# Peptides against a protein of PDB entry 4GXB, part 128

Target 1, 277 residues: chain A of PDB entry 4GXB
Amino acid sequence: VPTEEVSLEVLLSNGQKVLVNVLTSDQTEDVLEAVAAKLDLPDDLIGYFSLFLVREKEDGAFSFVRKLQEFELPYVSVTSLRSQEYKIVLRKSYWDSAYDDDVMENRVGLNLLYAQTVSDIERGWILVTKEQHRQLKSLQEKVSKKEFLRLAQTLRHYGYLRFDACVADFPEKDCPVVVSAGNSELSLQLRLPGQQLREGSFRVTRMRCWRVTSSVPLPSGSTSSPGRGRGEVRLELAFEYLMSKDRLQWVTITSPQAIMMSICLQSMVDELMVKKS

## One batch from the design tools (peptide; made by RFdiffusion4, then SolubleMPNN)

Design b2_p21_3_s1 (from b2_p21_3, 8 letters changed)
Fold by OpenDDE base, seed 4:
Structure b2_p21_3_s1 (fold): chain B 277 residues (1-277), chain A 21 residues (1-21)
Amino acid sequence: as target 1 above (277 residues)
Amino acid sequence: SPRVPDVPVVLNTDYVNPVFE
């Protein structure tokens, strides 16, 4: 792609549009810096955020595809897909809520976290009770962003990234599940026929390893898989989990977002490594 | 229903977790 100046749209979690003038040859960090400058986000806070490639659903929700890599050219990455449903989104890229304290000290950082959190709650990524919802709405009406975030930080799945419904082989084969990543875990929520909602928590510290696999289904007549049709490339995330003492078991998640899930795992591991150092 | 067999296209190596306990 020839180097030229373009107007690139970057969305916040709430759908707010940030237009930046960049070069088509600008890499991810260059674009991120441009977005930060546009928002007046200080340089020392840029590292708390990342650019993500997402697919905007019909309802306006974002399905995260992957984090843009450092070597990527965001303009090319998004336009090469030749679909308006793909967007670039700015989102915080850390897991430990303790880092919110650093970001919240700045007005712009506070606004970004607030907007993201509001969106996550509205989209059901953060789980709230009726009473909590009432409290949050009250704080939102008062535009008390700090207090809003402090309350939100106590909520279930705060800071989690929720994925589209997919399939796992746990607890049994072909179980429909909703996966969420956060707090150094993968949360698998499922509801089997006639059963109550169940949640499996898979802590990263009990994952010995993981892998991503790409495959193509064999012709076998009509088949319907969540998120994938016949003949489509199937992505799977598999991790070997310590279920009990000296008992390792592979868990496999079939999802178009398998890559994003693996990115989350690596990111959580990286953050934990920092804490151990 | 059982999952349909797949033909592997790409199999990534295992990422060993350094924080595994």
Scores: peptide ipSAE 0.352, ipTM 0.701, DockQ to the pose 0.253; fails the geometry check
Fold by OpenDDE base, seed 1:
Structure b2_p21_3_s1 (fold): chain B 277 residues (1-277), chain A 21 residues (1-21)
Amino acid sequence: as target 1 above (277 residues)
Amino acid sequence: SPRVPDVPVVLNTDYVNPVFE
């Protein structure tokens, strides 16, 4: 692609649009810096955020496809898909809420975290009780962003990324689940007929390994996966989990977001490695 | 509904977890 100046739209988690003028040849970090500059985010906080490729659903929700890599050209990555459904989103890219303290010290950082958190709550990514919701609304009315975040940090699935409904082979084959990644775990939520909501918590530290696989379904008279046509590539994330002492079991998640899930796992591992160093 | 069988895996990327305990 020839190098030229272009206007690139980057969205925040809440859908706010940030327009930046960049070169088509600008790499991910270059674009990220441009976005930071546009937002007046200081340089020392840039590393707490990343650019993600997402697919915007009909309801406006974001389905995260993958994190843009360092070598990528965000403009090319998004435009090459030739669909306006795909967007670039800025989001915080760390897991430990302790890092919020660093980001919150800056007005812009605080605003970004606040907007993201509000959005995550509204989207149901962060789980809240009725009473908690009331408290959050009160703080929101007061525009007390710091206090809002402090309360939010205590909520279930704070800092988690929620994926689209998919299928897993746990606890049973072809079980519909909702996967969320955060706090060094994958949370699998499911509701079987006649049963209460169940959650499987899979801590990263108990995953021996994981893999992403790509396959093509065999021709059949019916499509088992909604929205998937014949011949579409099927992605799976499988991880070998230590269920109990000396008992390893493979868990497989079938999802178009399998790559993103693996990216989350790697990211969480990386963060844990930093803590150990 | 039961999962439709797939052809052999086209791509397989394995990651070993260094923080496994």
Scores: peptide ipSAE 0.352, ipTM 0.698, DockQ to the pose 0.244
Fold by OpenDDE base, seed 5:
Structure b2_p21_3_s1 (fold): chain B 277 residues (1-277), chain A 21 residues (1-21)
Amino acid sequence: as target 1 above (277 residues)
Amino acid sequence: SPRVPDVPVVLNTDYVNPVFE
C-alpha cells in the first residue's frame, strides 16, 4: 500500500469514534500515539492501552479478534479485511486493577476507564447483581466516576475480556461454554443438561503450556458445530492444565477467537512475570 | 450428529508457561 495520509477511525469501548489523521505506513504505536493525542491522554499513560482488531456484531457488540502487534500497520490491517464490520478499538491492556490507580489520576485516563467499565457492564462482561447494578446506576447518574470505578473493581469479572459462546471438551465433549479471560485465569461458564450454571476457573499458573491449532473440516456433510460455517477453518486453543497434584490434562477450546485467547494468556503471563521480578 | 472430522493444517508449538507452578 502506498504511503499516504488517511483518516482512520478508532473506537472506544463504548463505541465513541476517534478520528485520527495518520499515514498508511504508521505502525501500531504511531496510531496509538495519534489517538492518545486526540484524546489528550498523556504520554506516560499510553502504555496502559492497546489497539485491538474487533469484529462488530449486528447488535453493536465487539468480538475481539486480536491485539494489533507492534509491527502492524493498523490502517492496512483493518482495511485489508475488506469488511466494514472490522474495527479498531482502544482498550486498556493490563489485568491487575492496581494499575487503574495510575490511570485514574489523569482526567482522560479516568474517563477512558469509566467509559470502558460502563460498556463492559452494559454488555454483561462484568457480572453484577441487581443491587449492585442499582448502585452503579446511581453513581453513574451522579457522574461519580471514581466511585463508580471503585465499586466496579470489586465486581465479578471486572477487567475480564468476554468471548463469544464457543465449545470446549471439558468437562464433557462438545460442551457449550462462555470463556472470559482475566485475573490470570480463563473462566469457563457452562451449563450441562439438568445442571445449574457453573463456572470453571483455569488459573494461568496451573497451565503448563498452551497451543493454538488450525484445521480444516473434511467434506463430510453439514457441520454440527454452532457458529462454524461449512468449509471454515477451525481454531482451537488447547492448554495442559494441572488438575491435581501430578495430574495434567489437556483442555481444548474450539473458538474462532482462539488466537485472541492465546494472546490474553500470553499477556497475563507477561504481567505475572513483571510482578514476579 | 457426529462432529465433522478435521484435518490439521497448522500445529503451533507449545507456549511454555514460565509462571507454571
Scores: peptide ipSAE 0.353, ipTM 0.703, DockQ to the pose 0.257; fails the geometry check
Fold by OpenDDE base, seed 3:
Structure b2_p21_3_s1 (fold): chain B 277 residues (1-277), chain A 21 residues (1-21)
Amino acid sequence: as target 1 above (277 residues)
Amino acid sequence: SPRVPDVPVVLNTDYVNPVFE
């Protein structure tokens, strides 16, 4: 791609558009710096955020595809898909809420966290009770951003990334689940026939290993996965989990977002390693 | 539930977890 100056749109979690003038040859960090400059985010806080490739759904929600890597050219990465539904999103890229304290010290950082948190609550990524919702709305009306975040930090799945509904082979084969990543775990929400909603927590520290596999189903008269076309690539995330003492079991998640899930796992592992160092 | 057979794996990436306990 020839080097040219272009206007690139980067979205915040709430859909707010940030337009930056960059070169088509600018790498991920260059674009991130441009976005930070546009927002007046200080340089020392840039590292707390990343650029993500997402698919915007009809309802405006984002399906995360992957994190943009350092060597990538964001303009090329998004435009090469030749679909307007693909967007670049700025989002915080750490898991431990303790890092919020660093970001919240800056006005722009505070605003970014606030906007992201509001959006995550509105989209159901963060789970709230009726009373908590009332309290949050009150704080939102008062525009008490710090207090809002402090309350939000106590909520279930705060800081989690929620994925599209998919399928897992646990606790039984072909079980519909909703996966969320956060707090050094994968949370699998499922409802078995005749049972209440259940949540399985899979802590990263109990995963011996994981893998992403890509395969193509053989041609057939029907598809095994609803909504998937014939011969479409199937992505799976499998991890070997310590279920109990000396008992390892493989758990497999079938999802188009398997790559993103693995990125989250690696990111959580990396953060844990930093904490231990 | 029946599953359609797949061709050999096109891509396989394995990661060993360094923080496994």
Scores: peptide ipSAE 0.352, ipTM 0.699, DockQ to the pose 0.227

Design b2_p21_3_s2 (from b2_p21_3, 8 letters changed)
Fold by OpenDDE base, seed 3:
Structure b2_p21_3_s2 (fold): chain B 277 residues (1-277), chain A 21 residues (1-21)
Amino acid sequence: as target 1 above (277 residues)
Amino acid sequence: SPRVPDKPVVLNTDYLNPVFE
């Protein structure tokens, strides 16, 4: 790709557009710095955010595909897909809410966290009761961003990334689930026929290992998933989990977002390692 | 020449967890 100056659109979690002028040859960090400069985000806060490749759904929600890596060229990464549904999104890239304190000290950082949190609540990624929703709306009307975030930090699945509905083999084969990653865990929400909503919490510290599998089904093979066209790549995330004392069991999630799930696991592991050091 | 049957391509990436307790 020839090196040229281009206008690149980067979205915030709420869909706000940030236009930056970059080179097609600019790497992820260069683009991130350009976005930070456009937003007037201080350099010392850039590391708390990352650029993600997402697919924008019909309802405007984002399906996260993957985090852009350091060696990537964001302009090339997004345009090579030749679909307008793919976007680059800026989002916070840490899991421990304690780091919010560092980001909130700056006006721009505060605004970014606020916008992301509002969006996550509106999209149902953060779970709220009716009373909590009322309190949040009141704070939003008062434009009390700090108080809003403090309340939000106490809410269920605050800071989690929610994935599209998919399938797992736990607790039963071909079980429809909604997976969320956050707080050093994978949360699997499921509703079995005739049963109440159940949530399985899989803590990262109890995962011995995980695996991403990419497979291309043969045309003659009975693809059990009616919605996947013949020859589509099947992605799976499997992890070996300590269910009880000395009892390891594999859990497998079948999802087009398996790569993103794995990235989240690695990111949570990395953060935990930093805390132990 | 007998066509080699198309074998499914399976790619695995394994990650060992250093914080496994």
Scores: peptide ipSAE 0.430, ipTM 0.790, DockQ to the pose 0.221
Fold by OpenDDE base, seed 2:
Structure b2_p21_3_s2 (fold): chain B 277 residues (1-277), chain A 21 residues (1-21)
Amino acid sequence: as target 1 above (277 residues)
Amino acid sequence: SPRVPDKPVVLNTDYLNPVFE
C-alpha cells in the first residue's frame, strides 16, 4: 500500500468517534500515539491502552475480534476487511484494577475509564444489582467520575471483557455459554434447561496450557449450523485446566472469538508475570 | 491412481503457561 495521509476513525468504548490523521504506513503504536495526542492523553499513559479490531453488531455493540499487534498497520487492517462493520476501538489493556489509580490521576485517563465503565455497565458486561445500578446512576448524574469508578471497581466482572454467546463442552457437550475474561480468569456463564444461571470460573494460574484451533470444514460436510455457513473457519479455544489435585482436564470453547480469548489469556499471563518479576 | 479425499485444514497454536501453579 502506498504511503498516504489518511483520516482514520477510532472509537472509544462508548462509540465516541476520534478522527486522526495518520499515514497508511503507520504501525499500531503510531496510530495509538495519534489517538492519544488527539485526546490529550499523556505519553506515560499510552501504555495502559490498546487498539482493538471489533465488529460492530446491529445493536451497536462491539464484538472484539483481536488486539492489533505492534507490527500491524491499523488502517490497512481495518480497511482490508471491506466492511463498515469493522472498527478500531481504544480500550484499556490491563486487568488489575490497581492500575486504574495511575490512569485516573489524569483527567483524560479518568474520562476514558469512566466512559468505558459506563459502557460496560450499560452493555451488561459488568454485573450490577438493582440497588447498585441506582447508586451508579446517581453518581453518573452527579458526574462524580472518580467515585463512580471506585464503586464500579467493587462490582462483579469489573474490568472483564464479555464475549458473544458461544458453545463449550463444559460442563456438558455443546453447552451454550457466555464467556468473559478478566481478573486472571475465564468466566463461563451458562444456563442449562430447567436450571438457574451458573458460572464457572477458570483461573489462569490453573491452566497448564491453552490452544487455538482453526479448521475449515469441507464443503461436503453439511455443517448447516444456522450460525456458520459452509466452508467458514471454525475457531476453538481449548485449555488444559487443573480441576483438582493431579487432575487435568481439557475444556474447549467453540467461538469465532477464540483468538481474542487467547489474546486475553496471554495478556493476563503477561501481567501476572510482570507482577512476579 | 486413487485420489486421496480432501481433508479439512486444521491449524493449532499451543501456548504453555509460565504462571501455571
Scores: peptide ipSAE 0.434, ipTM 0.791, DockQ to the pose 0.220
Fold by OpenDDE base, seed 5:
Structure b2_p21_3_s2 (fold): chain B 277 residues (1-277), chain A 21 residues (1-21)
Amino acid sequence: as target 1 above (277 residues)
Amino acid sequence: SPRVPDKPVVLNTDYLNPVFE
């Protein structure tokens, strides 16, 4: 693609559109800086956010595809897909809520976290009780953003990314699950026949390794993955998990978002390494 | 222990976890 000035749309978590004028040759960081400038986000807070490639579903929800890498050209990355459903989204890119304190010190940072959190709650990514929801709504009505965030930080799955419904082989084969990544874990929510909704927590520190697998569908085979069309490449995320002392077991998640899940794992690992250092 | 795929694999990307305990 020849270098030229273009208008690029970047969405916030709540769907707010940020239009930036960039070059087609601008890399991810360049675009991120342009977005930050447009929002008046200070330079020292840029590192707390990343650009993500997402697919906007019919209901307006975002299905995260992957984080844009540093070498990428966001304009090219999104336009090359030749589908208007693909969007670029700005979102915070850390897991530990302690980093919220740094971001919240700035008005723009506070607004970004607030908007993201509101969206995550509305989309059911953050789990709330009826009472908590009432409290949150009250704070939202008062536009008490800091208090809202402080309460939100205590909620289940705060800071998690929620993935589209998919399939896992745990606790048994072909289990429909909803996977969420956050707090240094993968959370698998599932409901087995005749059973209550349950959650399996897989802590990253108990994963020896993980693998992303791309495979061709079997001939005449139908996709078992929700929302997948026939003939699409099958993606799987498998991780070897320490179930108990000296007992490792592979868990496999079949999902078109396997790459994004892997990115989340790596990101959580990276953050843990920073904390350990 | 190695993972055995249920179907032919086109591509595998493996990640070791440095924070494994």
Scores: peptide ipSAE 0.426, ipTM 0.772, DockQ to the pose 0.251; fails the geometry check
Fold by OpenDDE base, seed 4:
Structure b2_p21_3_s2 (fold): chain B 277 residues (1-277), chain A 21 residues (1-21)
Amino acid sequence: as target 1 above (277 residues)
Amino acid sequence: SPRVPDKPVVLNTDYLNPVFE
């Protein structure tokens, strides 16, 4: 792609548009720096955020595809998909809420976390009770961003990334699940017919390994899985989990977001490694 | 419903977890 100056749209979690003038040849970090400059985010806080490729759904929600890698050219990465539904989103890229303290000390950082958290709550990524929702709305109306975040930090699935509904082979084969990543775990929520909502928590520290598999289904007379046409690439995330003492079991998730899930796992592992060092 | 059989794996990437306990 020839080097040209272009206007690139980067979205915040709440859909706010940040327009930056960049070169088509600018790499991910260059674009991130441009976004930071546009927002007046200080340089020392840039590392707490990343750019993500997402697919905007009809309802305006974001389906995270992957984190943009350092070598990528965000303009090319998004435009090459030839679909307006694909967007670049700025989001925090750490898991431990303790790092919020660093980000919140800056007005811009605070605003970013606030906007993200509001969006996550509105989209049901963060789970709230009616009373908690009332409290959050009150704080939002008062624009008490710090207090809002402090309350939000106590909520279930705060800091989690929620994926689109998919399928797992746990607890049984072809089980519909909703996967969320956060707090050094994968949370698998499922509701089997006639049963209560169940959640399986898979801590990263109990995963011996994980695997991303890309395959092509055999020709069949019917498309069994929603959203997957014939001949489409099938993505799976499998992890070997320590279910009990000396008992390892593979759990496999079939999802178009398997790559993103793997990225989350690696990111959580990396963060844990830093803490152990 | 049963999963449709797949063709041979095109890509398989394994990650060993260094923080496994």
Scores: peptide ipSAE 0.432, ipTM 0.772, DockQ to the pose 0.252

Design b2_p21_3_s3 (from b2_p21_3, 7 letters changed)
Fold by OpenDDE base, seed 2:
Structure b2_p21_3_s3 (fold): chain B 277 residues (1-277), chain A 21 residues (1-21)
Amino acid sequence: as target 1 above (277 residues)
Amino acid sequence: SPRVPDKPVVLNEDFENPVFE
């Protein structure tokens, strides 16, 4: 791709559009810096955010595809997909809510976290009770962003990234689940027939290893899962989990977002490593 | 009838988790 100046659209979590002028040859960090400059985010806070490739669903929700890597050219990465559904999104890229304190010290950082959190609540990524929702709404109406975030930080799945409904082989084969990543875990929400909603927590520190695999299912007499046609690539995330003392068990999640899930795992591991060092 | 097993292709080597406890 010839190097030229282009206008690139980057979305915030709430769908706000940020237009930046960049070169087609600008790498991810260059674009991120451009976005930061456009937002007046200080340089020392840039590292708390990342650019993500997402697919915008019909309802406006974002299905996260992957984090843009350092060597990537965001303009090329998004435009090469030749679909208006694909967007670049700016989102915080850390897991420990303690880092919110650093970001919240800056007005722009505060606004970004606030907008993201509001969006996550509205999209049901952060789980709230009726009373909590009332409290949050009150704070939102008052535009008390700091207080809003402080309350939000206490909520279930704060800071989690929620994935599209998918399938896991746990607790039973072909179990429909909703996976969320955050707080150094993968949370699997499921509802078995005739049962209440259940949540399984898989802590990263209890994952011995994980892998992402791809396959092309052979034509079978059975229809594939909804949204997956015959012959479509099947992505799976498998991790070996310490279920109990000296008992390891493989858990496999089948999802088009398996890559993104693995990226989240790696990111959580990296953050934990930093804390241990 | 049982489904024919897929032949998965590993996209990444098994990641040995350094924070595994």
Scores: peptide ipSAE 0.317, ipTM 0.756, DockQ to the pose 0.231
Fold by OpenDDE base, seed 5:
Structure b2_p21_3_s3 (fold): chain B 277 residues (1-277), chain A 21 residues (1-21)
Amino acid sequence: as target 1 above (277 residues)
Amino acid sequence: SPRVPDKPVVLNEDFENPVFE
């Protein structure tokens, strides 16, 4: 791609559009800096955010595809897909809510976290009771962003990334699940026939290893993932989990977002390593 | 992969978790 100046659209979590003028040859960090400058986000807070490639659904929801890597050219990465449904999104890129304190000290950082959190609640990524929802709405009406975030930080799945409905082989084969990543875990929500909603928590610290695999299902195959057509590449995330003392078991999640899930796992591990140091 | 008819292709090497307990 020839080097030229282009207008690139970057979305916030709430869908707000940030237009930046960049070079087609600008790498991810260059684009991120341009977005930060456009938003008046201080340089010392840039590292708390990342650019993600997402697929925008018809209802406006974002299906996260992957985090843009440092060597990538965001303009090329998004335009090469030749589909308007793919977008670049700015989102916070840490898991521990303690880091919110650093970001919240700045007006722009506060606004970004607030907008993201509101969106996550509205999209059901953060789980709230009726009473909590009322409290949040009250704070939102008052535009009490700090108080809103403080309350939100206590909510179930705060800071989690929610994935599209998919399939896992746990607790049984071909079990429909909704996976969320956050707080150093993968949360699998499922409802078996005749049972109440259940949540399986898989802590990263109990995962010995994981891998992402791809396969091409047979035309007659019946194990199609939601949102995937027959004959399309099927992605799976498999991790070996310490179920009990000295008992390891493989758990496999079949999802088009398996790559993104693995990125989340790696990111959570990286953050834990930093804390351990 | 537990699916016999599907020959899985590993997209990345097995990640050995350094924070595994």
Scores: peptide ipSAE 0.321, ipTM 0.746, DockQ to the pose 0.237; fails the geometry check
Fold by OpenDDE base, seed 3:
Structure b2_p21_3_s3 (fold): chain B 277 residues (1-277), chain A 21 residues (1-21)
Amino acid sequence: as target 1 above (277 residues)
Amino acid sequence: SPRVPDKPVVLNEDFENPVFE
């Protein structure tokens, strides 16, 4: 792609559009800096955010595809897909809510966290009771962003990334699940026949290892994945989990977002390592 | 989603208990 100046659209979690003028040859960090400058986000807070490639669903929700890597050219990465459904989104890229304190000290940082949190609640990524919802709405009406965030930080799945419905082989084969990543875990919500909704928590610290597998289902084989067409690539995230003392078990999630899930796992591990050092 | 070959296994060294609710 020839180097030229282009207008690139970057979205916030709430769908707000940020237009930046960049070069087609600008790497991820260059684009991120341009977005920060456009938002008047200070340089020392840029590291708390990342650019993500997402697919915008019909309802306006974002299906996260992957985090843009440092060597990538965001303009090329998004335009090469030749589909308007793909977008670049700015989102916070840390997991520990303690880092919110650093970000919310700045007006722009506060606004970004607030907008993201409101969106996550509205989309059901953060789980709230009726009473909590009332309290949040009251704070929102008062435009008390700091208090809103403080309350939100106590809510279930605050800071989590919610994935599209997919399939896992746990606790039973071909079990429909909704996966969320956050707080150093993968949360799997599932409903077994005759049972209520359940949530399984898989802590990253209990995962001995994980991998992403890409495969093409054979037409002659038993269809373990009804959502996959003939010749369609299937992605799976498999992790070996310590279920109990000296008992390891593999859990496999079949999802087109398996790559993004693995990115989340690595990101959570990296953050834990930073805290440990 | 991007289509890539299998990724290498990533290893963790620490462990904690699972929780189901």
Scores: peptide ipSAE 0.122, ipTM 0.635, DockQ to the pose 0.069; fails the geometry check
Fold by OpenDDE base, seed 4:
Structure b2_p21_3_s3 (fold): chain B 277 residues (1-277), chain A 21 residues (1-21)
Amino acid sequence: as target 1 above (277 residues)
Amino acid sequence: SPRVPDKPVVLNEDFENPVFE
């Protein structure tokens, strides 16, 4: 791609558009810096955020595809898909809410966390009770961003990334599940017929290993996978989990977002490694 | 329901988790 100046749109979690003038040859960090400059985010806080490739759903929700890597050219990465549904999104890229303290000390950082958190709540990524929702709305009306975040930090799945509904082989084969990543775990929520909502928590510290695989299903007379056409590539995330003492079991999640899930796992592991050092 | 066996292609080698306990 010829090097030229272009206008690149980067979205915040709430859909706010940040337009930056960059070169087509600018790498991820260059674009991130441009976005930071546009937002007046200080340099020392840039590292708390990352650029993500997402697919905007019909309802405006974002399906995270992957984190943009350092060597990538964001303009090329997004435009090469030749679909307006793909967007670049700025989001915080750490898991421990303790790091919020560093970010929210800055006005811009605070605003970013606030916007993200509001969006996550509105999209149901963060789970709230009716009373909590009332309290949050009150704080929004008062524009008490710090207080809003402090309350939000106590909520279930705060800081989690929620994935689209998919399928897992746990607790049984072909179980429809909703996966969320956060707090050094994968949360698998499912509702089996006639049963209450169940949640399986898979802590990364109990994952011995994991892998991502790609496969093409054999031609079958029936579309066995909901929402996937015949011949579509199937991505799977498989991890070997310590279910109990000396009992390892493989769990496999079939999802187009398997890559993103693995990225989340890696980033959670990386963060834990930093804490242990 | 059982699915037809597929031949998976490993995109990444098994990641051995350094924080495994």
Scores: peptide ipSAE 0.315, ipTM 0.750, DockQ to the pose 0.252; fails the geometry check

